# Ledger of designs, part 167: peptides against a protein of PDB entry 3S8F

Target 1, 157 residues: chain A of PDB entry 3S8F
Amino acid sequence: VLTLFVAVPSLMTAFTVAASLEFAGRLRGGRGLFGWIRALPWDNPAFVAPVLGLLGFIPGGAGGIVNASFTLDYVVHNTAWVPGHFHLQVASLVTLTAMGSLYWLLPNLTGKPISDAQRRLGLAVVWLWFLGMMIMAVGLHWAGLLNVPRRAYIAQV
Target 2, 166 residues: chain B of PDB entry 3S8F
Amino acid sequence: DEHKAHKAILAYEKGWLAFSLAMLFVFIALIAYTLATHTAGVIPAGKLERVDPTTVRQEGPWADPAQAVVQTGPNQYTVYVLAFAFGYQPNPIEVPQGAEIVFKITSPDVIHGFHVEGTNINVEVLPGEVSTVRYTFKRPGEYRIICNQYCGLGHQNMFGTIVVKE

## One batch from the design tools (peptide; made by RFdiffusion4, then SolubleMPNN)

Design b2_p19_2_s3 (from b2_p19_2, 11 letters changed)
Fold by OpenDDE base, seed 2:
Structure b2_p19_2_s3 (fold): chain B 157 residues (1-157), chain C 166 residues (1-166), chain A 19 residues (1-19)
Amino acid sequence: as target 1 above (157 residues)
Amino acid sequence: as target 2 above (166 residues)
Amino acid sequence: SLLELAELVYNSYIDMLLS
């Protein structure tokens, strides 16, 4: 019940963020239905990180609805599916937003801007993190559908 | 102009909120459709049943593992299973192939899992409650029971076995 | 129709999940 209750304001918030991104992209010169996406500052890890987190949150949110559904939860509960969900929500969204926040916060706190090398490294870290997390999440969800148990080191699959 | 920017933002928000609402209804519809068309065979059998975890080991149908498997009818059995730290009883659980088995599982101590590999049997076992699962084993052999809910230091080694006889 | 295709895909997915 709680999950479904939270789903409504979460969706509203998520799409409001998307609206802000569209506005920002168009303000930066992007045009058309999707041109505003390309206009966003993809060269800034402080931007890329939380956006990738949001992208990971989409399937994670869908999974949350599954986990909260009685019929479907019967299939996935206490299987590897659940850790897969967590890795999308925590290790993707929360972690990447934290990373992005640090890429903004540290330069401001120290008064020293990040070097170009640090920026490029940051982008690499964020993208690789996201890629790895998506692979792991897909694997865990797949394993869960194969009835691999959670909190068990062995499985008969 | 800040006013113009504000109005523009509102326009984008309005569009995305409309999309959001549409997606919300899509998700609700999908859930409703799933529940309406794909519920059969997934809902566990049995009513809410309570037991005293402090006495379940001493009296009642769970007290004697030798009497845990009860034939309730032709090709029908009830198996009273205890999940405890750290194992299951009876162990092994012996049942006939093709028989309808009603598992009644409870715990005398903490919350455990009851996950039977190779089957869709996967329930949590709470002290004071009886978990009821109905299943028919179509293939003979051994099925491992795994605890998938952390229950203590020995959790990782908490296993049981169901032996399905031909 | 598109709706029928969507239902086919959805039902197949759900059947897989519930199998």
Scores: peptide ipSAE 0.014, ipTM 0.735, DockQ to the pose 0.070; fails the geometry check
Fold by OpenDDE base, seed 4:
Structure b2_p19_2_s3 (fold): chain B 157 residues (1-157), chain C 166 residues (1-166), chain A 19 residues (1-19)
Amino acid sequence: as target 1 above (157 residues)
Amino acid sequence: as target 2 above (166 residues)
Amino acid sequence: SLLELAELVYNSYIDMLLS
């Protein structure tokens, strides 16, 4: 139980970011319970990438609670579940945030705005990355639940 | 204007923080429910037991693989297993079907894994510590032991076998 | 009920994991 409280700072951080997104969406004219989501700048890869990272972080965070649970960790520890969790946390959230940061940083450093073609390509890249990462993560978690070991090239399934 | 924005942000933060806390309790509740209804399926953690990894090969219950399987009672056995670079001792481990087996696993060198396919036995093995796992094999046959903790260049080939006899 | 179905699914899932 005490170990689960380790999740509190992470949850607070995640939902604080969500609060910022809601504020931004409402400033952009979004109204209602969910209308602010539609109002967010989904045409900007610098925005979309980290948001997709956050979306991937949701199941990853849930998995983090599972991994932090003494009883449940016994089931999933050192199985394919663990790298599945890491790929959601690092390869999705961190990587997509870095990608998004790059889309913001490079134009500012070079003084040259990205072209419309580059913007569209960027959107395609981050969405495809997210999709691929979700497929891989689901597969790894599924394999882990089937007791496929981590760091082993063989398994019964 | 800035003050107004900060006040608005604070309001949203409070709302989402409340949601965060609610979700935390939901997760705790789900875990509590699982433990309350499915405790019989969970292998209890053993007590902390220490051993000297520098002498474990020379003296004590892990020293002789021929004496690694010890009958402790009617249909009850303790098996003293060494995980080392790169294998397991004894190998194979022979135990009777239907017997309650207590595995006491340690390492003389580095951290290893002890993952028994077809079972829920899956523990890390630390030098200086004894991992204790209780299990009853219901089906006879061979069960492969896999090292699922990287332990060096020979890690991928580190396997053992448990033979369950009728 | 939906609750019963959810419990059934959940229990089946947990039983699978703990088997």
Scores: peptide ipSAE 0.015, ipTM 0.762, DockQ to the pose 0.063; fails the geometry check
Fold by OpenDDE base, seed 1:
Structure b2_p19_2_s3 (fold): chain B 157 residues (1-157), chain C 166 residues (1-166), chain A 19 residues (1-19)
Amino acid sequence: as target 1 above (157 residues)
Amino acid sequence: as target 2 above (166 residues)
Amino acid sequence: SLLELAELVYNSYIDMLLS
C-alpha cells in the first residue's frame, strides 16, 4: 500500500496539466462539463500530439502502479504486460511529446510556418500513431494477463 | 486581473488534485479487492537463500541432475533446478501428479527466467540466489519451461520440460 | 457470439505478434 504513494507526485503533475487544459479551453470559449475540450486547438498537431500522449499515459500510469505493487507484480511480471506498459509510457507520451515539440520547434527555428497541407498531414500522423499504439498496448496487456511471456516467440494461448 | 486569473487557476488545480486523490484511493481499493478475492492463486514469497554460483555445478543439491528430484515427504518433493545458458537441468523434470512440488531454482552464470506454461510459475533466476516456488500439478502431461529473461545469444532457444506423470 | 469473435480477433493478433 505504501508503494502506491510513490504515484502521488506523478498524479499531481498529470492532473495539474489537465487543469491547465481545462482553463485554456474555457478561455477559448468552452463551457460546460465537456465544452472546454472541444474548444482546445485540435487543429494544431503541436497541441494534439502531446495531449494524445497524455491520454495514453493515463492507463500506462495506472499500470505502473500495478507493476510497482508487490502482490500484483506476481501476475504481470515478465509477461507481455510489461512491454505494453512501456509502449504507453515511452512510445506514446514521450514520442508524441517529441513529435509535437517538432511541430512547434521547426517552424519557430526556421521562421517558416507550416503549410495547411503539412498541418493536416501532421494531424493524420499523430492520430494514426496514437491509434496504433493503443491497439498494440491493449493487445500486449491483454496477452500479459493471459500469461503470455515476455521475450519469447512462443506462448500457450 | 492577474489576481483573479491566478485564483481561477488555483481553483481548477484544487479540483483536479481532489480528483487525483480520489483516483488514488480507487486504485488502493482495487488492489485490496483483488487481494481479497484472488488469493488462491498467489504464490507466497520465500525466504532469501544464497548459493555460490561458481561451485553450484560441482557440489550441492544442484550438482547431479539425476538426483535433482528429492522426495521430502509423503506426496511432497523438492526439485533442484539449474537455469543456465542455454537450458534447464534436469530436463525433463519428472514429477508425479497431485504431489506438492517445491522448486529450488538457481543459476550458475547469468540471470534467467523460469516460466512454466499452463501454470502461474513465473520467476526470475539470479546467480547467487535461490528462487523457491511451490506448486501442485493437477493435470498430467508436459509443461514447457520458457526463459523470459534475456540471457544471451541463445536465449530464444532456451526451453525445458516438466513431465507430470499419473 | 461476440465473445468468440473477440477471442478470434485476439488470437489472430497474438499470432501476428508471435510470428
Scores: peptide ipSAE 0.006, ipTM 0.770, DockQ to the pose 0.038
Fold by OpenDDE base, seed 5:
Formats: sequence, structure tokens, C-alpha cells
Structure b2_p19_2_s3 (fold): chain B 157 residues (1-157), chain C 166 residues (1-166), chain A 19 residues (1-19)
Amino acid sequence: as target 1 above (157 residues)
Amino acid sequence: as target 2 above (166 residues)
Amino acid sequence: SLLELAELVYNSYIDMLLS
């Protein structure tokens, strides 16, 4: 019940962010149903990082609903599914948001803008991190569905 | 210009909020449908039952591992299992193939897990509470019990065995 | 139909989770 209750404001926030992104994309010249996405500043790691975090948070949030389901939780509880969920929520959203924040914060704190090389490196780091997190998350969720136990080094798989 | 910008922002927000509300109802409906129609395969749990963890080893149905398996019917058994640091008793647990087994599991010390490989049996075992799980083993053989809740330095080596006899 | 596809996807997903 609590999870479902919290899901409501979380979804509202998520879609509000989406609204802001759409508006920003359209202001940047994007048109059509999806053209605004391409118009977003994908060359800025401070933008890309938290957005990728949000994308990873979507399946994680869906997993949260599964975990909150009385019947479905029985299937996934204390399996590798759970750490998969956590890594999407913490290691993806929170961590990527922190990374993105640093790409904005450090230049402002030091008064020195990041170089183009640093920008490109930042993009590489963020995308590679996201890719790694997705691979691990998919693997953990898959393993969980195969009844691989959490907190155990062995499994009948 | 500022007013126009704010109005535009509000318009997009309203659209997305409407979408979010619609999706919310969809999710609620899907959850309700799932709960109503997809409950198969879930092992039913018994009512909440309490036990004194400080005396469970000394008296009661968990006290003697030799008496842990109790036949309650022609093809029904109750097995009183203790999960402790660091193992299970009785060990092995011997039950007949095809019989309905009711596991009554508790702990005398800390929280443990009771995960039986090859089955959907997976419960947490709390001191002071009795976990009830009903299962019928269709295949004979050995089934390993794994502790999937950290319970101390010996957690990783905490295993048990269920032997299903033909 | 879209409804049939949606049901197929949903049921497949749930069946996978409950398998």
C-alpha cells in the first residue's frame, strides 16, 4: 500500500520532467511527436547522465510495483531480482544524477568551464556506465526469475 | 513573452499530467487484474503463529528432530523445521514423494532464510514466528535448502537437505 | 488486434514471472 501510494507522486514528477523535456526540445527546434527528443542537448553530459538515469528508473519503478504486489513478490523476493531492482534505482538513477550534477557543479564551483575533451570523456563515461548498469540489471532480473537466490554464492541454474 | 512562455509550459504540463493520470488508472487496472486472475503457483501461507524462541529447542514440536516429521493424514505430513546458526534440523528432512507436506519453520536465534532449490519454497524465518509452507514434491531426490538471509559469519555455509523418497 | 497483442504481452510477462 505504501509503495503504491508513493508511486503516485513519483509518476507525477516523472511526467512533469518529461513535459519539461518536451518543452525544452521544442524550444530548441524539435518538431513532431518525437522530434523534440533529438533536439535535446545530448552533447552535454550534465544532461545525458540524469536522463539516462531516468530511463533506467522506469523499469526499476515497474519492478517496484511488482515487488509491492502480494502475489508477484512471492516469486521474486530474496532472489537476484531484488539487487537488480536496487541497482537500477541507486546505481543508475541516483548515481547518474550525481554524475550529471558534478558535470555542472564543478565548473561552476571552480569558475572554469570543462574542455571539449573533458566533455567527450564525460559522455563516454556516462553512456558506458548506463550500458553496464543495464546489462547487469537485465542479468540480475533474469537470474531472479530463474530462482537464483539473493545472498548466496550458489544456484541450481 | 514571459506570460506566453508560462502558458505554453502549463499546456505541456497539463497534457502530460492527463497522460499520467490515464496511465495510473491503467496500472491500477492491471494490478487488479493480475491479483484477480494470476494467483496460481503461490504457496499459501498459514496464519500468523507465535512461538517462544528461547524455549523452542527445549520443548514443543521442534525440540526433537527425530519427531519432526509427523504424519497427519494418509498422505499428509507436517515437518517442524528449525533454522539456526548455522544449519537446519532435522537434516536431512525425509518425506515421501507425492505427499502433501506442511512445513512449520521457526528460528531459535536470528532471522534466516528457507529457500528450497528446485521448488518455489522461499520464506524468511523470524525468531518468535512460525512460517507455514505447503508443498508437494512430485519428483524424488535431494533438494537443497539455502539460507538467503544474512545471518552471520557462517551464513554462506548454511545448507540443509530434503530427501524425497519414492 | 491491439487488444489481443496487449493481452499476449501481458500474459506472457506474468506467466514468465510466475513460472
Scores: peptide ipSAE 0.012, ipTM 0.737, DockQ to the pose 0.075; fails the geometry check

Design b2_p19_2_s4 (from b2_p19_2, 10 letters changed)
Fold by OpenDDE base, seed 1:
Structure b2_p19_2_s4 (fold): chain B 157 residues (1-157), chain C 166 residues (1-166), chain A 19 residues (1-19)
Amino acid sequence: as target 1 above (157 residues)
Amino acid sequence: as target 2 above (166 residues)
Amino acid sequence: SLLELALFVYNSYVDFLLA
């Protein structure tokens, strides 16, 4: 159980980011419990990508706690649950953050802003990526809970 | 102005940090609850037992597949299983229905997995260590053993069979 | 209560996983 304290730094980081988002949204005119979310710059792929990554990272982080629990890990270890977990962690947060970074970095380095068409395409890319990752991750976690083994091409269910 | 902004940011951070800590305790409580109420569903494992992987094939209870299934009591058996590159022995493993089976699993070479399809048996098998799993097969039939830990070029073909007889 | 219902659902699920 004490092993779960390893999650503290990650939680602190994640929720600090959330705090920054709330602050930013409120500075942009958002009010109320959820109004600040709507006020965030959802038209900017450089913003949307890492935020979607964070959203995927939340259930992944919860899964990390499960994986770190000896009792719960007994159920999920070496099943499809595990690749479901790290796809949320790596292929969502890390990858989407990298994507978002490119949407900021390239215009900055070249001195040329992205066109409106490029912006819209970027938004489509990151949203579709996120959606696909969520579908796959849910499927893998579900399969894992149904005792589908990891690193095997065959399963009973 | 900058000072006020800094204070505002800190206030939000404090709130969210408090929430994060609360969530952590919720998770801990959930795990504790699960442990307290659902321990009976977990397959009991024995104490850590060590073995020499370099001699396990030549001597000891794993050396002869024909002697791998040992009756230890009324309706109780111990099965000494080797997971190796790339298969299991004995293969098939034959056990009676309804008997309490204690699997003693080890490896002479590299780390393998021991996943018995249709059961909740799923353990890592490490060279030098003996994995102990206790299980009772309620239904007769064939149960496939699957290696779910990468162990080399032939990993994907590493299968075994447990035959449960009436 | 809602808590009892939640626990019932959770326990049932865990029992399913551990069966």
Scores: peptide ipSAE 0.078, ipTM 0.800, DockQ to the pose 0.063
Fold by OpenDDE base, seed 3:
Structure b2_p19_2_s4 (fold): chain B 157 residues (1-157), chain C 166 residues (1-166), chain A 19 residues (1-19)
Amino acid sequence: as target 1 above (157 residues)
Amino acid sequence: as target 2 above (166 residues)
Amino acid sequence: SLLELALFVYNSYVDFLLA
């Protein structure tokens, strides 16, 4: 139980980020409970990438709580569940944030905005990356629940 | 106006933080509920059994694979298993169907895994510690033991077999 | 009630995980 208190700062951070997103969306003309979401710059891969990372981080964070739980860790430990968790946390949030940072950094360093073609390509990349990660993560978590071992090339299920 | 924007941000942050705090209490309540209804409110600490990994191969119950399976009761056995680089002993492990099997697993070298396919047996094996797993095989046949903890160059080929006899 | 249904679903989920 005490271990789970480590989640408190993370929750505070997550909801602070959400507050920032709501503020940004409302500044862009979004209104209502969900209208601010639509108003966010979904045409910018530098924005979309980290946001998709955040979305992937939600189930990953929930999985983190599972992995840190005494009773539940017994079920999932050293199964395919764990790699599934990693791919949501590292290969989704961290990687997509890095990708998003790159989409901002390069234009800033060169002093020139990316072309429309590059922008569209960037959007395709981050969405496809997210989709692939979600498919793989679901598969790994599912396999983990079926007791597929981690770090093994074969399994009997 | 930067000042107005700052004040607005603070207002949104306060709202979301309040929600966060509320959710925190919900989660705590949910944990308490789960503990009360599913675990009797107790998180047990397992018994720590220690062994000297440097001598475990030479003396003690793990030293002779031929004596690894010990009948401790009419329908109860203890199996002393070594996980090592790169395999298990005894191999195969032969046990009768329907008997309660207590596996006492340790390692003489590095950390290994002990994952038995078709079962919920899945533990890490640490040198110097004895892992204890209790299981009853209801179906006869062969059950593969897989090392699911990286232990070196031969990790991927580290397998064992449990043979359950009728 | 909605609460009973929610608890039923949650308990079923936990039971599934701990089985």
Scores: peptide ipSAE 0.103, ipTM 0.808, DockQ to the pose 0.067
Fold by OpenDDE base, seed 5:
Structure b2_p19_2_s4 (fold): chain B 157 residues (1-157), chain C 166 residues (1-166), chain A 19 residues (1-19)
Amino acid sequence: as target 1 above (157 residues)
Amino acid sequence: as target 2 above (166 residues)
Amino acid sequence: SLLELALFVYNSYVDFLLA
């Protein structure tokens, strides 16, 4: 009940962010149903990082609802599924948001913009992090479905 | 124009909020549907049963591991299991193949896990509470019990065995 | 129908999870 309750404002926030992104993309010249996505500043790690975090948060959020479901939770509870879930939430969304924040905050604190090389490096870091997190998350969720227990170093499979 | 910009932003927000609301109802419907149609195969939780963890080792059905397996009917058994730091009692648990087994599991110390490999048995064991799980082993052999709730320094080595006899 | 297909996919997925 509590999880579902907090899911409501979270969804509202998520879709509000999406609205802002669409507006921004359209202001940047994007047209059509999906053209606004391409128009977003994908060359800025301060933008890319939190957006990738949000993308990872979608399956994580869905997983949260699964975990809150009595019937489905029986299958996944205390299996590797759970670490897969919160790694998407914490190590993806929160961490990537923090990383993105640094790419904005540090230049502003120092008064010096990041170099082009630093920008490119930042993009590489963010994308590689996201890729790694997705691989790990998929693996953990898969293992969980195969009944691999949480908090154990050994499993039947 | 600031006014025009705000108006445009609000328009997009309204659209996405409407979509959000629609999706909310879809999710609620899916949850309700799943609960209504996919409850089969889940091991039902028993009634809330309490026990004194400070005396469970001294008196009652968990006190003697030699008497932990109780035949309650034709091809029906109740097994009183203790999960403790760091193991299970009795160990091994011996039960017949094809019999309906009711596990009554509790802990005298801290929270433990009771995860039986090769089965859908997976419960947390709380001191002062009795966990009830019903299962029928169709295949003979050994089934390992794993503690999947951190319970201390010996957690990683906390294993038990269920032996299913033909 | 689209709904039937969606339900089929969903039910298959849930059945897989619960198997």
Scores: peptide ipSAE 0.122, ipTM 0.780, DockQ to the pose 0.071
Fold by OpenDDE base, seed 4:
Structure b2_p19_2_s4 (fold): chain B 157 residues (1-157), chain C 166 residues (1-166), chain A 19 residues (1-19)
Amino acid sequence: as target 1 above (157 residues)
Amino acid sequence: as target 2 above (166 residues)
Amino acid sequence: SLLELALFVYNSYVDFLLA
């Protein structure tokens, strides 16, 4: 039960970021319940990368609740489900955030803005990364639910 | 105005925080609902049982593989299993179909996994602790035991077999 | 109702996981 209380600060952090995004989108002219999303700078890989990471974090966070639940964890523990969760949390959120940080940091450190070609390439990279990560994560979670063990090269299914 | 902006963002934060708390309660409610409807409100708990890993091979119920399967009652058996680097003992484990099997699993060396394919048996095995799992095999045949916890260079080859006889 | 449908789907899913 106490383990689930860790979800409180995590959710607070996540939704604080969401609040900042909404505020930014509305400042950029977005209106309505969802219009502020479209107003965000989707042409900037430094923005897109961490946002995609956040999107991957949502199912990962839900999985975290499952993993923290004693009875449900018994079902998924040490199955392919666990690597699926890790890849969403680390290889998606953390990695994409790092990518986004680099897209912002390097131009600022060098004093040179990224070229349009570099920007487009960056967008392609982060979107493809996200897509691949989602496919892999869904596959791993699915396999885990089918009782495929982790750390094994064979499975009954 | 920076002050106005701070007030505005604070309002958004309050809204999203409220949503966050609402979602937290939803998740807690779902867990409670799941427990109530699918587990009769009972959270599984095992009895803590300890054993000396340094002597488990020499004395006690795990010492002799030939005596590992013990009939404890009509159609009831206890199987004392060792998970070690890199295999299981006894191997194969032979049990009757339809019998209630209590597995008592421990390790003499490092942490291992005990994952039986085709079943819901999936536990970690710690040296010094005894893992207890109760299961009834409904179908005869061979069930593979897989180590799903890294235990060294031979981890990937660590397998066992449960043979369920008619 | 939507609630009944949601519960049905959820229960079916949980039953699948716990089977």
Scores: peptide ipSAE 0.081, ipTM 0.792, DockQ to the pose 0.067

